# Designs tried in a protein design run: peptides against a protein of PDB entry 3JWR. Part 55

Target 1, 323 residues: chain A of PDB entry 3JWR
Amino acid sequence: TRELQSLAAAVVPSAQTLKITDFSFSDFELSDLETALCTIRMFTDLNLVQNFQMKHEVLCRWILSVKKNYRKNVAYHNWRHAFNTAQCMFAALKAGKIQNKLTDLEILALLIAALSHDLDHRGVNNSYIQRSEHPLAQLYCHSIMEHHHFDQCLMILNSPGNQILSGLSIEEYKTTLKIIKQAILATDLALYIKRRGEFFELIRKNQFNLEDPHQKELFLAMLMTACDLSAITKPWPIQQRIAELVATEFFDQGDRERKELNIEPTDLMNREKKNKIPSMQVGFIDAICLQLYEALTHVSEDCFPLLDGCRKNRQKWQALAEQ
Target 2, 298 residues: chain A of PDB entry 3JWR as posed
Amino acid sequence: TRELQSLAAAVVPSAQTLKITDFSFSDFELSDLETALCTIRMFTDLNLVQNFQMKHEVLCRWILSVKKNYRKNVAYHNWRHAFNTAQCMFAALKAGKIQNKLTDLEILALLIAALSHDLDHRGVNNSYIQRSEHPLAQLYCHSIMEHHHFDQCLMILNSPGNQILSGLSIEEYKTTLKIIKQAILATDLALYIKRRGEFFELIRKNQFNLEDPHQKELFLAMLMTACDLSAITKPWPIQQRIAELVATEFWEQGDQVGFIDFVCTQLYEALTHVSEDCFPLLDGCRKNRQKWQALAEQ

## One batch from the design tools (peptide; aimed at target 1 L189 K194 A287)

Design b2_p17_6_s2 (made by RFdiffusion4, then SolubleMPNN; from b2_p17_6, 10 letters changed)
Fold by OpenDDE base, seed 2:
Structure b2_p17_6_s2 (fold): chain B 323 residues (1-323), chain A 17 residues (1-17)
Amino acid sequence: as target 1 above (323 residues)
Amino acid sequence: MMPFDLEGILEEVKAEE
């Protein structure tokens, strides 16, 4: 395709030029091509291209395939969300100095998972999928969408010309897919809520050990969630804009719930209750975000900008809630 | 923004325990 030719022929700027190591990164000013270039740089600077002998054209095609399999009519859970999740992962690995704590296969899996974790998202949550009796709800009982996202990820990875993992041994391939699946499934916040207590307790007791395979898996899950939610850490102008996108998607679901399911939406998804957004954001930060970024910062102090950003945004939302 | 229905998820988590 023309897009592939353009991407494959383009000079990939440095991570410094692209600012993709910054926790404060914004994609708002970037074209789709530039987001793809950023993605190439992430793979390159994490040594994934070299270590796993990725062909440049195959990587380019894979990136474009992933991007293509996000829906354009979804306000938030689209390519830009996936890209920002991956960028946060990259920043956490580099600037946050988590790279040295992980294997190359884990890093590879996390980056693929971050980019893929919401593939073919429908702009509705698992509850809606279940209540609407969608065919996907017949395939999976829990984490319905996350299983679908992984299925889409696997489909792309196995598609002709998209096989970025062809340089891996069979064992490396199996390991990578296992980690990708676990990482994508970990983005179900229900699972996060279920598992976070164990992680926080290990941190609190100073018993956290990445040499333990179970704790490693737990950490990767927490790291995925931290990147998935990283919009809450962004500078206030960016946070506000992203919050508007999320609200738009939620209100669209709420409208569909009224029309298709004949139910009154929750406050979060109720277009008529926009005035509750600031207080709901404070609640979200307190219930979900703060402890996660605190714990992550304990694992690596260089991740502090995420925590600091979250705290600053809490203050901003609180101030709005008081008006 | 809270990307999930917190109340719904909390109920789901409780039901799985």
Scores: peptide ipSAE 0.083, ipTM 0.803, DockQ to the pose 0.499
OpenDDE base, seeds 1, 3, 4, 5: peptide ipSAE 0.093, 0.076, 0.080, 0.080; ipTM 0.814, 0.791, 0.803, 0.805; seeds 1, 3, 4 fail the geometry check

Design b2_p17_6_s3 (made by RFdiffusion4, then SolubleMPNN; from b2_p17_6, 11 letters changed)
Fold by OpenDDE base, seed 1:
Structure b2_p17_6_s3 (fold): chain B 323 residues (1-323), chain A 17 residues (1-17)
Amino acid sequence: as target 1 above (323 residues)
Amino acid sequence: MFPFDLEGILEQVKAEE
């Protein structure tokens, strides 16, 4: 395609030029081509292209395939969200110095998972899928959308000309897929809530050990969640804009719940309750975000900008809630 | 507000802790 030709022939700017190592990164001014270039740079600077012998054209095709399999009519859970999740992962690995704590296969899996974790998202949550009796709800009992996202990821990885993992041994391939699956499934906040207590307790007791395979898996799950939620850490103007996108998508779901399911939406998804957004954001930060970024900062102090950003945004939302 | 049924999640948090 013309898009593939343009991407494959383009000079890829440095990570410094693209600012993709910054926790404060914003994609608002970037074209789709520039987001793809950023993605190439992430793979390159993490040594994934070299270590796993990726062909440049195959990587370009894969990136474009992933982007194509996000829906344009979804306000938040689109390519830009996946891209920002991956960028946060890259920043956490590089600027946050987590790269040195992980294997190349784990890094490969996390980056693929971050880009793929919301593939074919429909702008509705698992609860809506269940209540609407969608066919996907018959296939999976829990984490319905996350299983679907992984299925889409696997489909793309196995598609002709998109096989970025072809340089891996059979064992490396199996390991990578296992980690990708676990990482995508970890983006279900229900699973995060179930597992976070173990992680926080290990940190609290100073018993956290990445040499333990179970604790490694747990950490990768927490890191995925931290990147998936990273919009809450962004500078306030960026945070506000992203919150508007999230609200738009939630209100769209609420409108569909009224129309299609004949139910009253929750406050979060109720367009008429926009005034509750600031207080709900404070509640979300307190219940979900702060402790996660605190724990992540304990694993790597260089991740502090995520925690600091989250705290600053809590203050901003609290100020709005008091008006 | 981030992409979670916050009320459902908060209820689940209370139930799991």
Scores: peptide ipSAE 0.050, ipTM 0.753, DockQ to the pose 0.333
OpenDDE base, seeds 2, 3, 4, 5: peptide ipSAE 0.045, 0.046, 0.047, 0.046; ipTM 0.736, 0.739, 0.741, 0.741; seeds 3, 4, 5 fail the geometry check

Design b2_p17_6_s4 (made by RFdiffusion4, then SolubleMPNN; from b2_p17_6, 8 letters changed)
Fold by OpenDDE base, seed 4:
Structure b2_p17_6_s4 (fold): chain B 323 residues (1-323), chain A 17 residues (1-17)
Amino acid sequence: as target 1 above (323 residues)
Amino acid sequence: MMPFDLEGILEEVEREE
């Protein structure tokens, strides 16, 4: 395609030029092509292209395929969200120095997972999918969308000309897919809530050990969640804009819940409760975000900008809640 | 708003238990 030709022929700017190492990164000014170029740079600078012998054209095609399999009519859970999740992962790995704590296969899996974690998202949560008796709800009992996202990820990875993992051994391939699946499933916040206590306890007791396979898996899950929620850490102007996108998507779901399911939406998804957004954001930060970024910062102090950003945004939301 | 319906997720967690 013309798009593939353009991407494959383009000079990929440095990570410094693209500012993709910055935790404060924003994609708002970037074209789709530039987001793809950023993605290539992430793979390159993480040594994934070299270490796993990725063909440039195949990587380009894969990126474009992933982007294409996000819906354009979804306000928040679209390519830009996935791209921002991956960028946060890249920043955490590089600037946050988490790269030094992980294997190349884990890094490969996390980056693929971050880009793929919301593939074909429909702008509704698992509860809606279940209550609407959608066909996907017949296939999966729990983490319905996350299973679907992984299926889409696998489909793309196995598509002709998109096989970025073709340079891996059979064992490396299996390991990578396992980690990708676990990472995508970990973005179900229900699973996060279920598992986070173990992680926080290990951190609190100074018993956290990345050499333990179970603790490694737990850490990768927490890291995925931290990147998935990273919008809460962004500079306030960026945070506000992203919050508006999230609110739009949630209100759209709430409107559908009223119309299609004949239910009253939760306050979060209720357009009529827009005035509660600031207080709900404070509650979300306190209940979910702060402890996660504190724990992540404990694992790697260079991740502090995420925690600091979250704290700053809490203050901003609190100030709005008091008005 | 973050993409987190705490009430909905808690309900989902309860269903999984």
Scores: peptide ipSAE 0.092, ipTM 0.814, DockQ to the pose 0.623
OpenDDE base, seeds 1, 2, 3, 5: peptide ipSAE 0.084, 0.090, 0.075, 0.077; ipTM 0.622, 0.813, 0.799, 0.802; seeds 1, 2, 3 fail the geometry check

Design b2_p17_7 (made by RFdiffusion4)
Pose (drawn by RFdiffusion4):
Structure b2_p17_7 (pose): chain A 298 residues (1-255, 281-323), chain P 17 residues (1-17)
Amino acid sequence: as target 2 above (298 residues)
Amino acid sequence: SEEYQEALEEIDEVLRA
């Protein structure tokens, strides 16, 4: 509660000061309070704060709530993951220049989604919770964890003093939630795979076009995956360390080159055809693929 | 449902390769 006092009264530094406009950004050295501040700057500089009548008091309580609903004991899938994703999402809209390509309702939704796409993640994959017959698997059909992450995001938005959406017309609120649900579900790697082929062709055939309502929401799913694992596009020292956490969390459940080829370069290449200013992601990606390949050969 | 299961198995193979 004091954490709210201190936060709701601190000055939010500029985006330039926070270097959150950068695809090469890192959080290793930021405090907890600082990361929440960057998030406020994100909402502010995306005009989400003014265009949706958000009170500084409410947005702060909500951000803090999401922070406390990520598990600390979880190796990689903690708050800093949700944060590093939203920052990548933020950097994509700004420096990658996509904000000029989509509505205010969509931007708000993507940000809220990127922040909460893994809420309460207990450090285990959908495969495991299904095989172990976790009650969550009994409750949800497909995309089990991602359904849960959403159930949580919504639970928080309905919490008192957390309705950062309270300013929306009922129609606006209704469709924003629809997009948020789609965004969070799209972070299921299975859906990314079962859908990317369709998108990779519209790109390949120089046919892809945003104006098409459907082609757009497909891209929105592809954008979510693009930020969800943007960590692979980081400078080597960072990718080195964050790979260390994904490493431990996986080995805890058990108790890189093939993946980048199979999952990543394919995607970031497509994102750049859609937006050239998004190339740093593709550059950083193959750059790390280069270092991991060299290490694989010892 | 079977396609989803296949996709999960494919992911597991890639992660464990």

Design b2_p17_7_s1 (made by RFdiffusion4, then SolubleMPNN; from b2_p17_7, 9 letters changed)
Fold by OpenDDE base, seed 3:
Structure b2_p17_7_s1 (fold): chain B 323 residues (1-323), chain A 17 residues (1-17)
Amino acid sequence: as target 1 above (323 residues)
Amino acid sequence: DKEYQEALELLEKLLLS
């Protein structure tokens, strides 16, 4: 395609030029092509292209395929969300110095997972899928959408001309897919809630050890969540804009719940309760976000900007809630 | 499964707090 030709022929700017190492990064001003260029840079600077012998054209095609398989009519859970999740992962790996704590296969898996974790997202949560009796709800009992996202990820990875993992050994390929699946499934916040206590307790007791395979898996899950939720850490103007996108999508779901399911939406999904957004954001930060970024910062102090951003946005939301 | 359901319920409560 013309798009592929343009991307494959383009000179990829440095990570410094693209500012993709910054935790404060915003994609708002970037074209789709520029987001793809940023993604190439992430793979390159993490040594994934070299270490796994990725062909440039194949990587370009894969990126464009991933982007294409996000829906454009979904307000938040679209390509830009996936891209921002991956950018936060890149920043955490580089600026946050987590790269030095992980294997190349883990890094490869995390980056692929971050970009793929919401593929074909429909703008509705698992609860809606269950209540609507969607066919996917018959295939998977829990984490329905996350299983679907992984299925989409696998489909793309196996598609002709998109096989960025073709340079891996059979064992490396199996390991990578396992980690990708685990990482995508970990983005189900219910699983985060289930598992976070173990992670926080290990940190609290100073028993956290990345050399332990179970703890490694746990950390990768927490890191995925931290990147997935990273919008809450962004500078306030960016945070506000993203919060509006999230609210739009949630309200769209609420509207569908009324129309299609004849259900009164929860406050979070209720357009009529927009005035509760600030207080709900404070609650979300306190209940879900703060402890995660505190724990992550404990693992790597260079991740502090995420925690600091979260704290600052809590203050901003609290001020709005008091109006 | 049961633990997941409990976590989901907790999540819903937390998001609405």
Scores: peptide ipSAE 0.354, ipTM 0.904, DockQ to the pose 0.698
OpenDDE base, seeds 1, 2, 4, 5: peptide ipSAE 0.340, 0.344, 0.353, 0.346; ipTM 0.900, 0.902, 0.905, 0.903

Design b2_p17_7_s2 (made by RFdiffusion4, then SolubleMPNN; from b2_p17_7, 7 letters changed)
Fold by OpenDDE base, seed 1:
Structure b2_p17_7_s2 (fold): chain B 323 residues (1-323), chain A 17 residues (1-17)
Amino acid sequence: as target 1 above (323 residues)
Amino acid sequence: DEEYQEALELLEELLLS
């Protein structure tokens, strides 16, 4: 395609030029081509292209395929969200110095998972999928969308000309897919809530050990969530704009709940309750975000900008809630 | 405080759904 030719022939700027190592990164001014170039740079600078013998054209095609399988009519859970999740992962690995704590296969899996974790997202949550009696709800009992996202990820990885994992051994391939699946499933916030207590307790007791395979898996799950939620850590103007996108998507779901399911949406999904957003954001930060970024900072102090950003945004949201 | 609790409940509902 013309897009593939343009991407494959383009000079890929440095990570410094692209600012993709910055926790404060914003994609708002980037074209779709530039987001793809950033993605290539992430794979390159993590040594994934070299270590796993990826062909440049195959990587370009894969990136474009992933981007294509996000819906454009979804306000928040689109390619830009996946891209920002991956960028936060890259920043956490590089600037946050987590790269040195992980294997190359784990890094490969996390980056693929971050880009793929919301593939074919429909702008509705698992509850909506269940209540609407969608066919996906018949296939999966739990983490319905996350299972679907993984299935889409696997489909793309196995598609002709998109096989970025073709340089892996059979065992490396199996390991990578296992980690990708676990990482995508970990983005179900219900699973995060279920598992976070174990992680926080290990940190609190100073018993956290990445050499333990179970604790490693737990850490990868927490890291995925930290990257998925990283919008909450961004500089206030970026945070506020992303929160508007999230609210738009939630209100779109609420509108569909009224129209399609004949139910009154919750305040979170209710367009008429826009004035509740600041207090809901404070609640979200306190209940979900702060402790996660605190724990992540204990694993790597260089991740502190995520925690600091989260704290600053809490103050901003609290100030708005008091007006 | 009440508004915060409502927000928490809504969040829990969303996250556990």
Scores: peptide ipSAE 0.026, ipTM 0.697, DockQ to the pose 0.083
OpenDDE base, seeds 2, 3, 4, 5: peptide ipSAE 0.023, 0.024, 0.025, 0.024; ipTM 0.671, 0.683, 0.686, 0.677

Design b2_p17_7_s3 (made by RFdiffusion4, then SolubleMPNN; from b2_p17_7, 9 letters changed)
Fold by OpenDDE base, seed 1:
Order: C-alpha cells, then sequence, then structure tokens
Structure b2_p17_7_s3 (fold): chain B 323 residues (1-323), chain A 17 residues (1-17)
C-alpha cells in the first residue's frame, strides 16, 4: 500500500526528537504516520529489531495492521489509546529503568501487548457485551473483550507479511505469546482489583522479588495496568482532554444502553451527569491509581513522574469537584 | 464525602461488571 511504502521509506527520528521517553508525552499533534514512526523507534531502541531479527518492512506492515484493526468511530479506545499505552510502556522501560529488570522476551511481549491490548474495541465495556447478548459473551465468561483483543493480536501476528516474531525460536515464540496473553488479559480492571493486593503486600513487606516467576508475572500485569491508565498521570491539559474522550465514549455507551437495551445508564455512562465527572475522577484516582503508581515507584524510583502526575491531577479534579 | 462514595460505587460497578 501507499501507506506502507511511505512508512517503510521514512527516516525514523530519534527517541529524543520524538520525546517518546517522556512521561509527559502527548500524541495530540502527531499524524498517524508519526505515531507509526514513534512505534518503530520504540522497537528499535529496545533492541527488539536487532535481537529478534525483525525485517523493517514486516515491522512496518505489522504496525499498520495493528493500527488498522482499531476502530475510528470509537472516541477513546482507538489506535491513539493503544499508542499512548505503548509509549508509556516505553518510557517506563527507558526513563523508568524497568528495562534492566526484564528479559528481552518480556520487553518484546509487553510492547506488543500494549499496542494490541484493545484491538477491535467497540467502545463498550464487558458489562454491555454481556447484557447485549453479544456472540463474544457466549465464547468467554470473563474478560470477554480482553480475550477478543488477544485473538485479534494473534491473528495479526500470524498474518502473511506481519510475522514480526518469525526470528524467534519455537520456545521463545511460545513464551512470548504466553506473556502477551497474560498482559492483555491483565488490562481487565477486574483482574487488576483481584490481584493488586498481593502485589502491594509484597512491596509493603519488602518481599517483592522479580526473580520469582510468579512475582514477575504479577509485576508485568501491574505494569500493563499502570501504562493503560497512564492518561491520569499526564500534564493537566492532556489529562483533561483525554478525560473528555473517555466521557464521550462512556456517554455513547449510555446512549446505546437506553436505545438498544432500554435501560437507564449509570451516572458514569449518563450524559446528563457530566457535572459528576470531577468527583468520579477523584474517586478513580484514590481507589485505583495512587496505590499502583506508589508501588511501581517502589520497584523503580525513576517511575516517580507517573505518581507525581497522578497526585497533581487529583488536586486539579478535586478543585473542580468543589466548584 | 457523599459524592466520593458515589464515585467509588460507580467505579466498582465499572470495574466489576
Amino acid sequence: as target 1 above (323 residues)
Amino acid sequence: DEEYERALELLEELLLS
């Protein structure tokens, strides 16, 4: 395609030029091509291209395939969300120095998972999928959409000309896919809630050990969530803009719930309850975000900007809630 | 406080549904 040709021939700017190591990164001013270039740079600077012998054209095609399999009519859970999740992962690995704590296969899996974790997202949550009796709800009992996202990820990875993992041994391939699956599934916030207590307790007791395979898996799950939710850590103007996108998508779901399911949406999904967004954001930060970024900062102090950003945004949302 | 509690409830519903 013309798009592939343009991407494959383009000079890829440095990570410094692209600012993709910054926790404060924003994609708002970037074209789709530039987001793809950023993604190439992430793979390159993490040594994934070299270590796993990725062909440049194959990587370019894979990135474009992933981007293509996000819906444009979804306000938030689109390519830009996946891209920002991956960028936060990259920043956590580089600036946050998490790279030195992980294997190359784990890094490879996390980056692929971050880019792929919401593939073919429909702008509705698992609850909506269940209540609408969608065919996917018949295939999966839990984490319905996350299983679908992984299936889409696997489909793309196995598609002709998209096989970025072809340089891996059979064992490396299996390991990578296992980690990708676990990482994508971990983005179900219900699973995060279920598992986070173990992680926080290990940190609190100073018993956290990344050499333990179970604790490693737990950490990767927490890291995925931290990147997936990283919009809450961004500078206030960015955070506020992203919150508007999230609200738009939630309100769209609420509108569909009224129209298609004949139910009254919850306040979170109710367009008429826009005035509750600030207080809901404070609640979200306190219940979900703060402890996660605190724990992550204990694992690597260089991740502090995520925690600091989250705290600053809490203050901003609280101030709005008090007006 | 009441608004916070409502926000938490909505969050729990979102996360657990």
Scores: peptide ipSAE 0.028, ipTM 0.715, DockQ to the pose 0.082
OpenDDE base, seeds 2, 3, 4, 5: peptide ipSAE 0.025, 0.027, 0.026, 0.026; ipTM 0.718, 0.724, 0.718, 0.707

Design b2_p17_7_s4 (made by RFdiffusion4, then SolubleMPNN; from b2_p17_7, 8 letters changed)
Fold by OpenDDE base, seed 1:
Structure b2_p17_7_s4 (fold): chain B 323 residues (1-323), chain A 17 residues (1-17)
Amino acid sequence: as target 1 above (323 residues)
Amino acid sequence: DEEYQEALKLLEELLNS
């Protein structure tokens, strides 16, 4: 395609030029081509292209395939969300110095998972999928969308000309797919809530050990969630704009719940409750975000900008809730 | 208490997301 030719022939700017190592990164001014160039740079600077012998054209095609399998009519859970999740992962690996704590296969899996974790997202949550009796709800009992996202990820990885994992051994391939699956499934906040207590307790007791395979898996899950939620850490103007996108998508779901399911939406999904957004954001930060970024900062102090950003945004949301 | 209840409600909403 013309898009593939343009991407494959383009000079890829440095990570410094693209600012993709910054926790404060914003994609708002980037074209779709520039987001793809950033993605190539992430793979290159993590040594994934070299270590796993990726062909440049195959990587370009894969990136474009992933981007294509996000819906354009979804306000938040689109390519830009996946791209920002991957950028936060890259920043956490580089600037946050987590790269040195992980294997190349784990890094490969996390980057693929971050880009793929919301593939074919429909702008509705698992509860909506279940209540609407969608065919996907018959296939999966739990983490319905996350299973679907992984299936889409696997489909793309196995598609002709998209096989970025073709340089891996059979064992490396199996390991990578296992980690990708676990990482995508970890983006289900229900699983995060279920597992976070173990992680926080290990940190609190100073018993956290990345050499333990179970604790490694737990850490990768927490890191995925930290990147997925990283919008909450962004500079206030960026955070506010992303929160508007999230609210738009949630209100669109609420409108569909009224129309299609004849139910009153929850306050989070209710357009008429827009004035509750600031207080809900404070609650979200306190209940979900703060402890995660605190724990991540204990694993790597260089991740502090995520925690600091989260704290600053809490103050901003609290100030709005008091007005 | 109200803030905690709101956070719990939000958490429940998120758990179903």
Scores: peptide ipSAE 0.026, ipTM 0.703, DockQ to the pose 0.094
OpenDDE base, seeds 2, 3, 4, 5: peptide ipSAE 0.024, 0.024, 0.024, 0.023; ipTM 0.678, 0.696, 0.695, 0.688; seeds 3, 4, 5 fail the geometry check

Design b2_p17_8 (made by RFdiffusion4)
Pose (drawn by RFdiffusion4):
Structure b2_p17_8 (pose): chain A 298 residues (1-255, 281-323), chain P 17 residues (1-17)
Amino acid sequence: as target 2 above (298 residues)
Amino acid sequence: SIAEEFVEDLEEDLLAQ
């Protein structure tokens, strides 16, 4: 509660000061309070705060709530992951210049989604919770964890003093939630795989076009995956360390080059054809693929 | 190779979902 007092009264530094406009950004050295501040700057500089009548008091309580609903004991899938994803999402809309390509309802949805796409993640994959017959698997059909992450995001938005959406017309609120659901579900790697082929061709055939309502929402799913694992596009010292966490969390459940080839370079290449200013992601990606390949040969 | 085996396993797991 004091954490709210101190937060709801601190000055939010500029985006330039926070270096959150950068695809090469890092959080290692930020405090907890600082990361919440960057998030407020994100909402503010995307005009989400003014265009949706958000009260500083409410947005702060909500951001804090999402922070406290990420598990601390979880290696990689903690708050800093949701944060580093939203920042990548933010950097994509700004420096990658995509904000000029989509509506205010879509931007708000993507940001809320990127922040909560892994809420209450218990450090284990969909494959494991299905094979261990976790009650969550009994409750949800496909994309089990991602359904849960959403059930949580929504639970928080309906919480008192957390309705950061309270300013929306009912029609706006209704479709924003629809997009948020789509965004969070799209972070399921299985859906990314079962859908990317369609998108990679519209790109390959110089046919891809945003105006098409369907081609757009597909891209929105591809964008979510692009930020969800943007960590692989980081400078080597960072990618080195964050790969250490993904490493531990995986080994805990058990108790890189092939993946980048299989999952990543294919995607970030497509994102740059859609937006050239998004190339730093592709550059940083193959740059790390270069270092991991060298290490694989010892 | 290890990379190929890992990718095959991962692809099969994801498609089984």

Design b2_p17_8_s1 (made by RFdiffusion4, then SolubleMPNN; from b2_p17_8, 10 letters changed)
Fold by OpenDDE base, seed 1:
Structure b2_p17_8_s1 (fold): chain B 323 residues (1-323), chain A 17 residues (1-17)
Amino acid sequence: as target 1 above (323 residues)
Amino acid sequence: SAEEAFNQRLLEELLSL
């Protein structure tokens, strides 16, 4: 395609020029082409292209295929969300110095998972899918959408001309797919809530050890969630704009719940309760975000900007909730 | 606390996501 030709022929700017190592990164000013260039730079600077012998054209095609399989009519869970999740992963690996704690296969899997974790997202949650009796709800009992996202990821990885994993051995391929699956499934907040207690306890007791395979898996899950939720850590103008996108998508679901299911939406998805957004954001930060970024900062102190950003945004949301 | 109860409800809503 013309898009593939343009991407494959383009000079890829440095990570410094693209600012993709910054935790404060914003994609708002970037074109779709520039987001694809940033993604190429992430693979290159993580040594994934070299170590796994990726063909440049295949990587370009894969990136464009992933981008194409996000829906444009979804306000938040679109390509830009996946791209920002991957950028936060890249920043955590580089600036947060987590790269040195992980294997090349783990890094490869996390980057693929971050870009793929919401593939074909429909702008509705698992509860809506279940209550609407969608065919996907018959295939999966738990983490319905996350299973679907992984299936989409696997479909793309196996598509002709998109096989970025073709340079891996059979064992490396199996390991990578296992980690990708676990990482995508870990973006289900229900699984995060279920597992986070073990992680926080290990940190609190100073018993956390990345050489333990189970603790490694647990850490990768927590890191995925930390990147997925990273909008809450962004500079206030960026945070506000992303919160508007999230609210738009949730209100769109609430409108569909009224129309299609004849139910009253929850406060989070109720357009009439827009004035509750600031207090809900404070609650979200306190219940979900703060302890995660605190624990991540204990694993790597260089991740402190995520925690600091989260704390600053809590203060901003609290000030709005008091008005 | 009322805050904990609010956070718990919000968590339950988010867990349904």
Scores: peptide ipSAE 0.159, ipTM 0.820, DockQ to the pose 0.332
OpenDDE base, seeds 2, 3, 4, 5: peptide ipSAE 0.149, 0.158, 0.135, 0.150; ipTM 0.816, 0.819, 0.812, 0.816

